# Designs tried in a protein design run: peptides against a protein of PDB entry 8YVU. Part 73

Target 1, 39 residues: chain A of PDB entry 8YVU
Amino acid sequence: PQLCYILDAILFLYGIVLTLLYCRLKIQVRKAAITSYEK
Target 2, 160 residues: chain B of PDB entry 8YVU
Amino acid sequence: TWLTVLKKEQEFLGVTQILTAMICLCFGTVVCSVLDISHIEGDIFSSFKAGYPFWGAIFFSISGMLSIISERRNATYLVRGSLGANTASSIAGGTGITILIINLKKSLAYIHIHSCQKFFETKCFMASFSTEIVVMMLFLTILGLGSAVSLTICGAGEEL

## One batch from the design tools (peptide; made by RFdiffusion4, then SolubleMPNN)

Design b2_p14_7_s2 (from b2_p14_7, 10 letters changed)
Fold by OpenDDE base, seed 4:
Structure b2_p14_7_s2 (fold): chain B 39 residues (1-39), chain C 160 residues (1-160), chain D 39 residues (1-39), chain A 14 residues (1-14)
Amino acid sequence: as target 1 above (39 residues)
Amino acid sequence: as target 2 above (160 residues)
Amino acid sequence: as target 1 above (39 residues)
Amino acid sequence: PFDLLLELGLKLLF
């Protein structure tokens, strides 16, 4: 059970990091799209 | 397009593969150090008895290192070497997944047959521990295989 | 114990999906950057 | 290795 919880913690952390990266990338895409539209 | 993206992430995939290999090796070492697998009855540690954490880790480590070196030096001979190593690692990963699945099935079957309600019983504890370790190893192996396959595709694309 | 393994499976699947989405998004950003450079 | 992974991750992010 302890190992399972450790794995859960690692996967959870990984998921959070990926979510943050995805959000940042999505914001970048949106900014690029806006800049392209203004040109 | 996909090939270009994978090529740019080749070093990252290689590093991920090495890390996966190291983690697998660490798990294998810890299990061998803490548990005397030879004295454990049943096939709940069949993957460990087969030595998968060790040889699998070696294959993935070599593949990852070659991939990183190939990307850094951008030499044609290194690309071919990396392709070969990644192909071998992909095969090893597939074999490892098969072994781990078989081990997982045996462990789950053992738990089911013995109706392991008492977690603290030695046999049930070992079966549960084995299941947990095998699941972790399976996830790591899938990640390693994914990286190896991706690197193989990148290498094949560079040869064309 | 079983619930922990189920959680692991869900988190693992989530991680895979996020990785794929991140890759797709990164490709889109790159395409947008190339298009912006050609203008 | 973790530092290298972090650096690669950051490089991939930017």
Scores: peptide ipSAE 0.479, ipTM 0.795, DockQ to the pose 0.027
Fold by OpenDDE base, seed 2:
Structure b2_p14_7_s2 (fold): chain B 39 residues (1-39), chain C 160 residues (1-160), chain D 39 residues (1-39), chain A 14 residues (1-14)
Amino acid sequence: as target 1 above (39 residues)
Amino acid sequence: as target 2 above (160 residues)
Amino acid sequence: as target 1 above (39 residues)
Amino acid sequence: PFDLLLELGLKLLF
């Protein structure tokens, strides 16, 4: 049971990091699209 | 630059692969140090008996290291080497998943046969512990496989 | 203990989905960058 | 190796 909770913590942290990276990447895509439209 | 971001992502995947390998190795060493797997009745630790935590960790470590080196030096020969290593790691990961699934089935069957309602019994505790470790190893192996496949695709894209 | 395993499964699935989405988004960024460079 | 991981993580964040 303790190992399960440790795994949950690791997976949770991984999910948070991926979510942040995804959001940043999405913002970059939007900025690139805007720059391409202005050209 | 976008290229810098992509390189950072590849390095991150390589680091993730190495980390996964290290965790697998740590689990293998801990289990081997705490438990005499050879003296345990049944095939509850079949994945460990097959040596998967060791050879799998080696493959993933080599693949991750080569990926990181390839991204840092940006040399064609290193890219090809990384691609080869990642392909090998992907195959190893697939094999590892298969072994772990078989081990998991055996562990679950053991728990079912012995009607392990009382987890405090030594045999039932060992089977439960094995199941938990195998599940963790399975998740780590899937993560490692995902990273290796991703790196393989990235490397193949650079070769085209 | 059962809840812990269920949580593990959900977090694992979430991690896989996020990884796939991240990869797709990264490909889109690459395509956008190439298109912008050709203009 | 941990320092390298941290540096890579920081580079990804910035």
Scores: peptide ipSAE 0.470, ipTM 0.801, DockQ to the pose 0.028
Fold by OpenDDE base, seed 3:
Structure b2_p14_7_s2 (fold): chain B 39 residues (1-39), chain C 160 residues (1-160), chain D 39 residues (1-39), chain A 14 residues (1-14)
Amino acid sequence: as target 1 above (39 residues)
Amino acid sequence: as target 2 above (160 residues)
Amino acid sequence: as target 1 above (39 residues)
Amino acid sequence: PFDLLLELGLKLLF
């Protein structure tokens, strides 16, 4: 049971970090698309 | 740029908030249906006794719905209404987190005091079950608060 | 303890889906960068 | 593609 709670904490933290990275990457893709459209 | 991103994700955040509210309401309903919380000794279900799953779900649901409607109709009066609702939902979420943390501490203290070596004892089982539900509710409340705060920032950015 | 395992399963699925989406988005960013370099 | 996630979320809600 203790391992389950530790795993929950790790997966939760991983999910938050991935969400932030995904948001940053999505912004970069959108910026690149806008720049390509202006050219 | 961050405000623009949040504005584009406003509907998604609103849907996430409504979903979180629905899950919270479902958990509250299941616990109330399966367990007679009023007859359980101790404060292991203090969050449920306070009615948090119910009023919290209502606040988050209203906030999410208003946010979605505001984004779809793009009316200034709806933006202000959504901002107010999201602010209220953020306050409710913060209060909910506080209540859940207090409940979690009481549940853990109960398990420690009664030296719950026998998991099959009714009191120890209830305390463990309460702890698990409170952790799940805390996770959902954090997600709801995050969405409400994000929507509040978006709404505030539109008013400026 | 069973609820903890259910939460682990949900978080694990969420992590896998986000990882796949992140990989797809990263490939799109790389393709966009290559296309912008060729112009 | 958050639009697809939004659509999936809406389908789950209704």
Scores: peptide ipSAE 0.471, ipTM 0.780, DockQ to the pose 0.036; fails the geometry check
Fold by OpenDDE base, seed 5:
Structure b2_p14_7_s2 (fold): chain B 39 residues (1-39), chain C 160 residues (1-160), chain D 39 residues (1-39), chain A 14 residues (1-14)
Amino acid sequence: as target 1 above (39 residues)
Amino acid sequence: as target 2 above (160 residues)
Amino acid sequence: as target 1 above (39 residues)
Amino acid sequence: PFDLLLELGLKLLF
């Protein structure tokens, strides 16, 4: 059972990192879309 | 900027592969150091007996390292090498998943047959421990496979 | 312990979905970058 | 090796 909690922690951390990266990428896509709309 | 972001993502995937490989290697080493798998009855540790934590970790590590190096140097020969390594790592990951699933089935069957209500029994404890380790290894292998496949697709797209 | 394994499964599924979404978003960003470069 | 990986990961994050 302790190993399960360790795995949860790793997966949770991975999920947070991916979420942050996804958010950054989404912001970049939005900025690119705005720039393309203003041309 | 976009190329830099893509480059950073490939490096991240490579680092993820290396990290996964290192964790697998650490678990394999710990299990081999603490437990004498050769004296354990049954196929509860079949994945360890097959040496998957070791060769799988090596493949993922090499693939990740090559991917990072290829991305940093942006040389054609390194790109091809990385693509080949990632493809090999993907195959290895798929094989590893298969082995781990088989091991998991055997471990679960063992637990079911022996009606392991008493976790204090050595055999039941070992089977439970094996199941937990195999599940962790399975998740790590799937993560590694995902990263390897992603890198392979990215590399193939650049050649194309 | 059962709750821990359920959490692992959910986090794992979440990680897979995020990875797929991230890949799709990355492809979209690449396509947008190529289109902006031709321009 | 772990420290190098962590440093690389941090460099990728920032």
Scores: peptide ipSAE 0.474, ipTM 0.807, DockQ to the pose 0.032

Design b2_p14_7_s3 (from b2_p14_7, 10 letters changed)
Fold by OpenDDE base, seed 3:
Structure b2_p14_7_s3 (fold): chain B 39 residues (1-39), chain C 160 residues (1-160), chain D 39 residues (1-39), chain A 14 residues (1-14)
Amino acid sequence: as target 1 above (39 residues)
Amino acid sequence: as target 2 above (160 residues)
Amino acid sequence: as target 1 above (39 residues)
Amino acid sequence: PFLLLLSLGLKLLF
């Protein structure tokens, strides 16, 4: 049971980090699309 | 740039908030239907006794719905209403987190004091169950608060 | 204890889905960068 | 991609 809670914490942190990275990457894709449209 | 990104994700954040609220409401309903909280001794279910799953779910649902409506309808009055609702939901979420943390501390203290080696004892089972439910609700409340704060920032950015 | 395992399953699934989406987005960024370099 | 997540979220709600 204690291992389950530790796993939950790790997975939760991983989810937050991935969400932030995904947002950053999405912004990069949008910027690239805008730059390609202006060319 | 970050404000623009958040503005584009307002509907998603609103839907996430409503979903979180619905899950909290479901948990509250299930706990109330399965367990008679009023007859449970101690403060193990203090968050439920305070009615947090219900009023918290209502606040998050209202804020989420208003946010979605505000995004769909380009009306200044709806933006202000959404901002107010999201601010209220953020305050409610913060209060909910505080209540849940207090409940979690009480539940953990109960488990420690009674030396719950036998999980099948009714009191220890209830304490462990309460702890698990409170942890789940805490995660959901954090998600809801994050969405509400994000929507509040978006709304504030639109007012500027 | 069973609820902890359910939460782990949900978080794990969420992590997998986010990872797949991140990979897809990363591929899109790479394709956009290659296309911009060829122009 | 967030639109897909939104669609999935909406499908879960309804």
Scores: peptide ipSAE 0.459, ipTM 0.786, DockQ to the pose 0.039
Fold by OpenDDE base, seed 2:
Structure b2_p14_7_s3 (fold): chain B 39 residues (1-39), chain C 160 residues (1-160), chain D 39 residues (1-39), chain A 14 residues (1-14)
Amino acid sequence: as target 1 above (39 residues)
Amino acid sequence: as target 2 above (160 residues)
Amino acid sequence: as target 1 above (39 residues)
Amino acid sequence: PFLLLLSLGLKLLF
């Protein structure tokens, strides 16, 4: 049971970090698309 | 640019495989050091008795190392070797998943048969501990298999 | 205890999905960057 | 280690 909770914490943290990175990357894609459309 | 990205991905996947292998070895070593599996009654640690943490770790380590070496040296023979190793690692991963699932079923059956409501009973504690370790190993094995398959696809694309 | 294991499974699946999405998004960013450069 | 791998992967991607 303790190992399960530790794993949950690690996976949760990993999920948060990935979500933040995904959001940042999505913003970059949008910016790149806008720049390509203006040219 | 695309090739550079693929190379970076290959290195990452190789590192992931090595890390997965190391974690599996660590778990195997810890379990073997803390528990004398040979003296434990039942098949609760069947995956450990089968030696999966050891041979699986070896396969993943070899696959990861070959992938890294192949990427660094960029030689055709290394690419083929890496592809072969990744294929072998994929097979090993699939076998490992099967073994772990069987072990998990046995552990769960043991818990059910003995009505392990009291966690502090030695037998129930061991079964629950085994289940937790097996689940962790299962996750790691799935990750390793995913990395090996990805590397295999990348390697096949380079040959092509 | 059972909830912990279920949570582990969900978080693990979420991590895999996010990793795949991140890879796809990164490919899109690169494609967009290449298109903007050609342009 | 998983976080380290993720960090390494991100660094390699970037």
Scores: peptide ipSAE 0.492, ipTM 0.794, DockQ to the pose 0.032; fails the geometry check
Fold by OpenDDE base, seed 1:
Structure b2_p14_7_s3 (fold): chain B 39 residues (1-39), chain C 160 residues (1-160), chain D 39 residues (1-39), chain A 14 residues (1-14)
Amino acid sequence: as target 1 above (39 residues)
Amino acid sequence: as target 2 above (160 residues)
Amino acid sequence: as target 1 above (39 residues)
Amino acid sequence: PFLLLLSLGLKLLF
C-alpha cells in the first residue's frame, strides 16, 4: 500500500514535468510555424 | 530522421538506463537485507531467487556507461562495443520481464486462492509485498529495455 | 489500495503517451528549424 | 527538454 502511493507520487511528478516540457515545446513549434508563414 | 533524434538522445537514454539499473539494484539489496528469501515457501519471490535485480542491474549499468562513453569519445570501436552491450542488455531486459510476469502471476494467484482479507497475516503480507515490488521492478525493467533497444537501434544506424 | 493501483496504471499510460508525443513534437521543431535554415 | 533532464542526471551522477 505505501509503495503504491510512492510510485503514484513519482509517476505524478513525471507527468507534470513532461506536461510542462510539452507545453514549452508546443509554443516553440507555434513560433516556428508563424515565422515560416511570414517568410 | 528518427535515427538522428535517437543519436542526440543517446546520453540521456544511457543515463536513464544506469538510473534504472541502480534503482533495481537498490530494491534487490533492500529485499535481500530485510527478508530471507531462501526460507520463504513458494515462488512468490522467483525473480529475486533468480538473481535478476543483480545481474540485470549490472547489464543495464554496463550498457548505459558504454553508451555514454561511446557518445562522448566518438570512437568507432566504442560504438561497436556499445552496440554489443546494448544488445545484451536488451536480451537481459526481455528475460527479466518474462521472469517478473511469471512471478506476478504466481503472487496474484496466491492472493486469490487464500482469499487474503487480512493483510496483517504473515503469508498474505509477504504475497502483497512481493506483488508490489514485482510491479515496480516490471515498470523499471520495461523502461530499461526501452532505453537499451533505442540505443541498439542508434548504434546499428551508425554502422550503416 | 485498489484505487492506487488503477491510478498508477493511468499515470503510467499517460507518461508513455506524453513521451511519444514529446518525441514527435521535438522532431517537428527540428524539421521546422532545418527548413528555416535552408531559407 | 531532454537536455535539461540529461544535465540534471549528470549533476546527480557527478
Scores: peptide ipSAE 0.460, ipTM 0.788, DockQ to the pose 0.035
Fold by OpenDDE base, seed 4:
Structure b2_p14_7_s3 (fold): chain B 39 residues (1-39), chain C 160 residues (1-160), chain D 39 residues (1-39), chain A 14 residues (1-14)
Amino acid sequence: as target 1 above (39 residues)
Amino acid sequence: as target 2 above (160 residues)
Amino acid sequence: as target 1 above (39 residues)
Amino acid sequence: PFLLLLSLGLKLLF
């Protein structure tokens, strides 16, 4: 059970990091789209 | 194209494969060091008895290293070598997944048959521990296989 | 223990999905950058 | 892709 909880913690952390990176990338895409629209 | 994207991520896939291999090797060595698998009755550690953490880690490590080197040096012979290594690693990964699934089924069956309500019983504890480790290794193996297959597709695309 | 394994499976699936979505988003960003460079 | 995400994240930071 302890190993399972450790794995859960790792996967959870991984998910959080991926979510943050995805959000940052999404913001970049939006900024690029806005810049393209202004041109 | 998807191939161009995968090609650009070849180094990353290789690093991921090496990392996966190292983690698998670490888990295998830790389990072998802490537990005397040879004295454990049953097939709950069949994947470990088969030596999967060792040979699987080796195959993934070699494949990943070759992929990184191939991408870095951009030499045709290295591309072919990487393709071969990745193909071999993909086969090894598939075999590993099969072994792990079989082990998982055996462990699960053991838990169900013996109605392991008492976690502190040695047999139930070992079966539970085995299941946890096998699940972790299965996830890592799936990741490794995914990287190896991706690298294989990239390498095949470069040869065409 | 069964609940822990279920959680692991869910988190693992989530990680895979996020990875795929991130890859798609990255491709979109690259396409946008190429289009911007051609203009 | 975690490392890619990490690399992209690092590239985004710089």
Scores: peptide ipSAE 0.470, ipTM 0.798, DockQ to the pose 0.026; fails the geometry check

Design b2_p14_7_s4 (from b2_p14_7, 9 letters changed)
Fold by OpenDDE base, seed 2:
Structure b2_p14_7_s4 (fold): chain B 39 residues (1-39), chain C 160 residues (1-160), chain D 39 residues (1-39), chain A 14 residues (1-14)
Amino acid sequence: as target 1 above (39 residues)
Amino acid sequence: as target 2 above (160 residues)
Amino acid sequence: as target 1 above (39 residues)
Amino acid sequence: PFLLLLQLGLSLLF
C-alpha cells in the first residue's frame, strides 16, 4: 500500500511534466504552421 | 517514417530492454532472498515459482545486448541475430504476461477468499505484497515486450 | 488502498496516451520545420 | 523521443 502511494506521486508528477511538454510542443506546431502559411 | 523513428531510437530501445531485464532480475532476487517461495502455501507466487523473473530477464538482456551490438557494428549478420533475439524476446514477453496475469488472478482470489481486510495478517500481507510485485513486473514485461517488438520491426525494416 | 491501485492504473494509462500524443506532435513539428526549410 | 521513452519506461517501472 505504501508503494502504491509513492507510485501515484511519481506517476502524477510525470503526467504533469508530460502535459507541460505537450502544451509547449503544441504551441510550437502552431507557430510553425502559421509561418508556413505566411510564406 | 515510423521505421525511421524506430531506427533512431534503436539503441535506446535496447538499453530500455536491458534495464527492464535488470529490474526484473532484481525483483526476482529480492523476492527469493526475503521470502522462501518454496515454503509458501498456495500459488500466490506462481510467476516466481515458474522462474519468470530469471528467464525473462535473460531473454530481454540477450535481446537488448544483441540490438545494441547490431546497431554499433552495423553488420548484416548482427542484424539478423538481433532480429532473431528480439523475436524470441517478444515471445518470452508474451509468455511472461500470461504467467503474471495468472499469478495476479490467483493472488486476488486468495485475498478474496480470506477476506483480507486486515493487512497485518501474515498471509494477507504476503498476498498483497505478491500482488504489488506482480503488477510491477507486469508493467515491466509490457515495456520489455514493447521494446522488443519495436526492435523487431526495426530489424525487419533493415533487412528489407 | 483500492483507490490507490485504480489511480495507478489511470495515471499509467494517461502517461501512455500522453507519450503517444507527444510523439505524434513531435513528428508534426519536424514535418512543419522541414516544410518551412524547403520553402 | 528518448526522454519520452525513458519517462514511459520509468512510468511502467513504477
Scores: peptide ipSAE 0.498, ipTM 0.787, DockQ to the pose 0.057; fails the geometry check
Fold by OpenDDE base, seed 1:
Structure b2_p14_7_s4 (fold): chain B 39 residues (1-39), chain C 160 residues (1-160), chain D 39 residues (1-39), chain A 14 residues (1-14)
Amino acid sequence: as target 1 above (39 residues)
Amino acid sequence: as target 2 above (160 residues)
Amino acid sequence: as target 1 above (39 residues)
Amino acid sequence: PFLLLLQLGLSLLF
């Protein structure tokens, strides 16, 4: 039971970090797409 | 291409494989030191009785090391050796997953049959502990298999 | 405890899906960068 | 991908 809660906390933190990284990467893709469209 | 991306990440995949192997080995040694698995009734620790944490860790470690060495030295003979080791590690990982799934099913069945409402009871505690350890090892084995398969595909792509 | 295991499974699946999406997005960024370099 | 795999590895470790 205690291990489950620890795992839950780690997976939750991982999910948050991945979401932030994904959002940052998505913004980069959008910027690259806009730059390619203007050329 | 996907092959180019995998090639650039070969070293990371190898390191991940070694790390996964070391963690599996650590869990195996801890369980063996704390619990006398041979005296535990039932197949709750079937994965440990089969010695998977040990031989699986060795296979993944060798595969990861060979992959890192092959990438760093850029020698054709090392690429072939790494491909063979990664293939063997992939097979070992698949076997490990099968053993762990069987162990997990037995552990869960034990918990359901005995209606383990009190986790402080010795038998229910052991079954719950086994389930938790097996789940962790299953996740690690899936990661190890994923890395080994990725390295195998990358090595096969280099030979074509 | 049962809710904890269910949450762990959901978070694990979410982590795998996000990892795949991140990899795809990273490949798109690389392709966009290569296309911009060739122009 | 390296950071994601590291994150995945960390998630599986914990």
Scores: peptide ipSAE 0.507, ipTM 0.787, DockQ to the pose 0.062; fails the geometry check
Fold by OpenDDE base, seed 4:
Structure b2_p14_7_s4 (fold): chain B 39 residues (1-39), chain C 160 residues (1-160), chain D 39 residues (1-39), chain A 14 residues (1-14)
Amino acid sequence: as target 1 above (39 residues)
Amino acid sequence: as target 2 above (160 residues)
Amino acid sequence: as target 1 above (39 residues)
Amino acid sequence: PFLLLLQLGLSLLF
């Protein structure tokens, strides 16, 4: 059970990092779309 | 096309495959060092007894290295070699997944049959630990297989 | 212990879904960049 | 994309 909890913590941290990266990428895509629309 | 995307990420896939292989090898060695699997009764460590962490890691490492080298040198012969290695690694990964699933089923069955409510019992602890490690290895193997298959598709596309 | 394994499965699935979404987003960004370059 | 695939790999690993 302790190992499982450690794994959960790692997966949770990884999920948070992925979510942050995804959000950053999404923002970049939106900025690119806006720039393309202004041209 | 999906093929062009995969081709651009071929080096990354190779690195991922090597990393997956290294992690699998590390887990295998750690488990073998900490636990005397030979003295553990039951089939809860069947994947380890089969030596999967070792040969699986080797296959994935070789496949990943060949893929990286093939991409870096951009030579036709290396592409074919990488394709062959990736195909072999894909087969190895599939076999590994099968072994891990069987091990996971056995571990789960053991936990259910013995009603492991007392974690501190040696058998239940080992079964739980085995299940956790097998799940981790299963995930790594799936990643490795995915990378190997992707690299195989890329290599096949380059030969056409 | 069962809850821990369930949580691991959920986190794993979430990670896979996020990766797929990220890949799709990356492809969209690349397509947008190509379209912008052709103009 | 490399970092995301790495994250995916890590997510699958753990």
Scores: peptide ipSAE 0.510, ipTM 0.803, DockQ to the pose 0.055; fails the geometry check
Fold by OpenDDE base, seed 3:
Structure b2_p14_7_s4 (fold): chain B 39 residues (1-39), chain C 160 residues (1-160), chain D 39 residues (1-39), chain A 14 residues (1-14)
Amino acid sequence: as target 1 above (39 residues)
Amino acid sequence: as target 2 above (160 residues)
Amino acid sequence: as target 1 above (39 residues)
Amino acid sequence: PFLLLLQLGLSLLF
């Protein structure tokens, strides 16, 4: 049971980090799309 | 820029708030149907005894619905109504978090005092179950409060 | 304790889905960068 | 952005 809570915390942190990275990547894709549209 | 982003996500935030409210209502209904909270000794289910899953779900549902309606209908009176509802929901969410924290402290204290080494004992099982449910409800309430506050900021920005 | 295991399963599934979406988005960014470099 | 916010919300839920 204690391992389950530790795993939850790790997975939660991983989810937050992945979400932030995904947001950054999505912004980069949008910027690239806008730049390609202006060309 | 942040206000513009939040304005574009108002519908999503409203839907998230309604979903959170529905999940809280479901948890409340399940707990009330499976466990007779009135016969459980102690304050382990104090949040449920206070009826938080029910009234909290109602407040969040109303707030979310009003937010969605306000976004879909470009009417000034609906924006004000949504702002009021979101503010009320934010206050309700804050109160709910406080109640849940108190319940969590009582549950943890109960587990510590009774030295719950045997999880299959009825009292220890109920305390652990209550703790898990309260933690889940706390996360849901934080999510709902975040959505309500975000919608409130969006509504306030539209009034300016 | 059983709820913790259910939560772990959901978080694990969520993490896998996010990882797949991140990989897809990363590939899109790379393709966009290559296309912009060829122009 | 909607899916990302949903993912963030789900990450916060769990």
Scores: peptide ipSAE 0.481, ipTM 0.770, DockQ to the pose 0.047; fails the geometry check

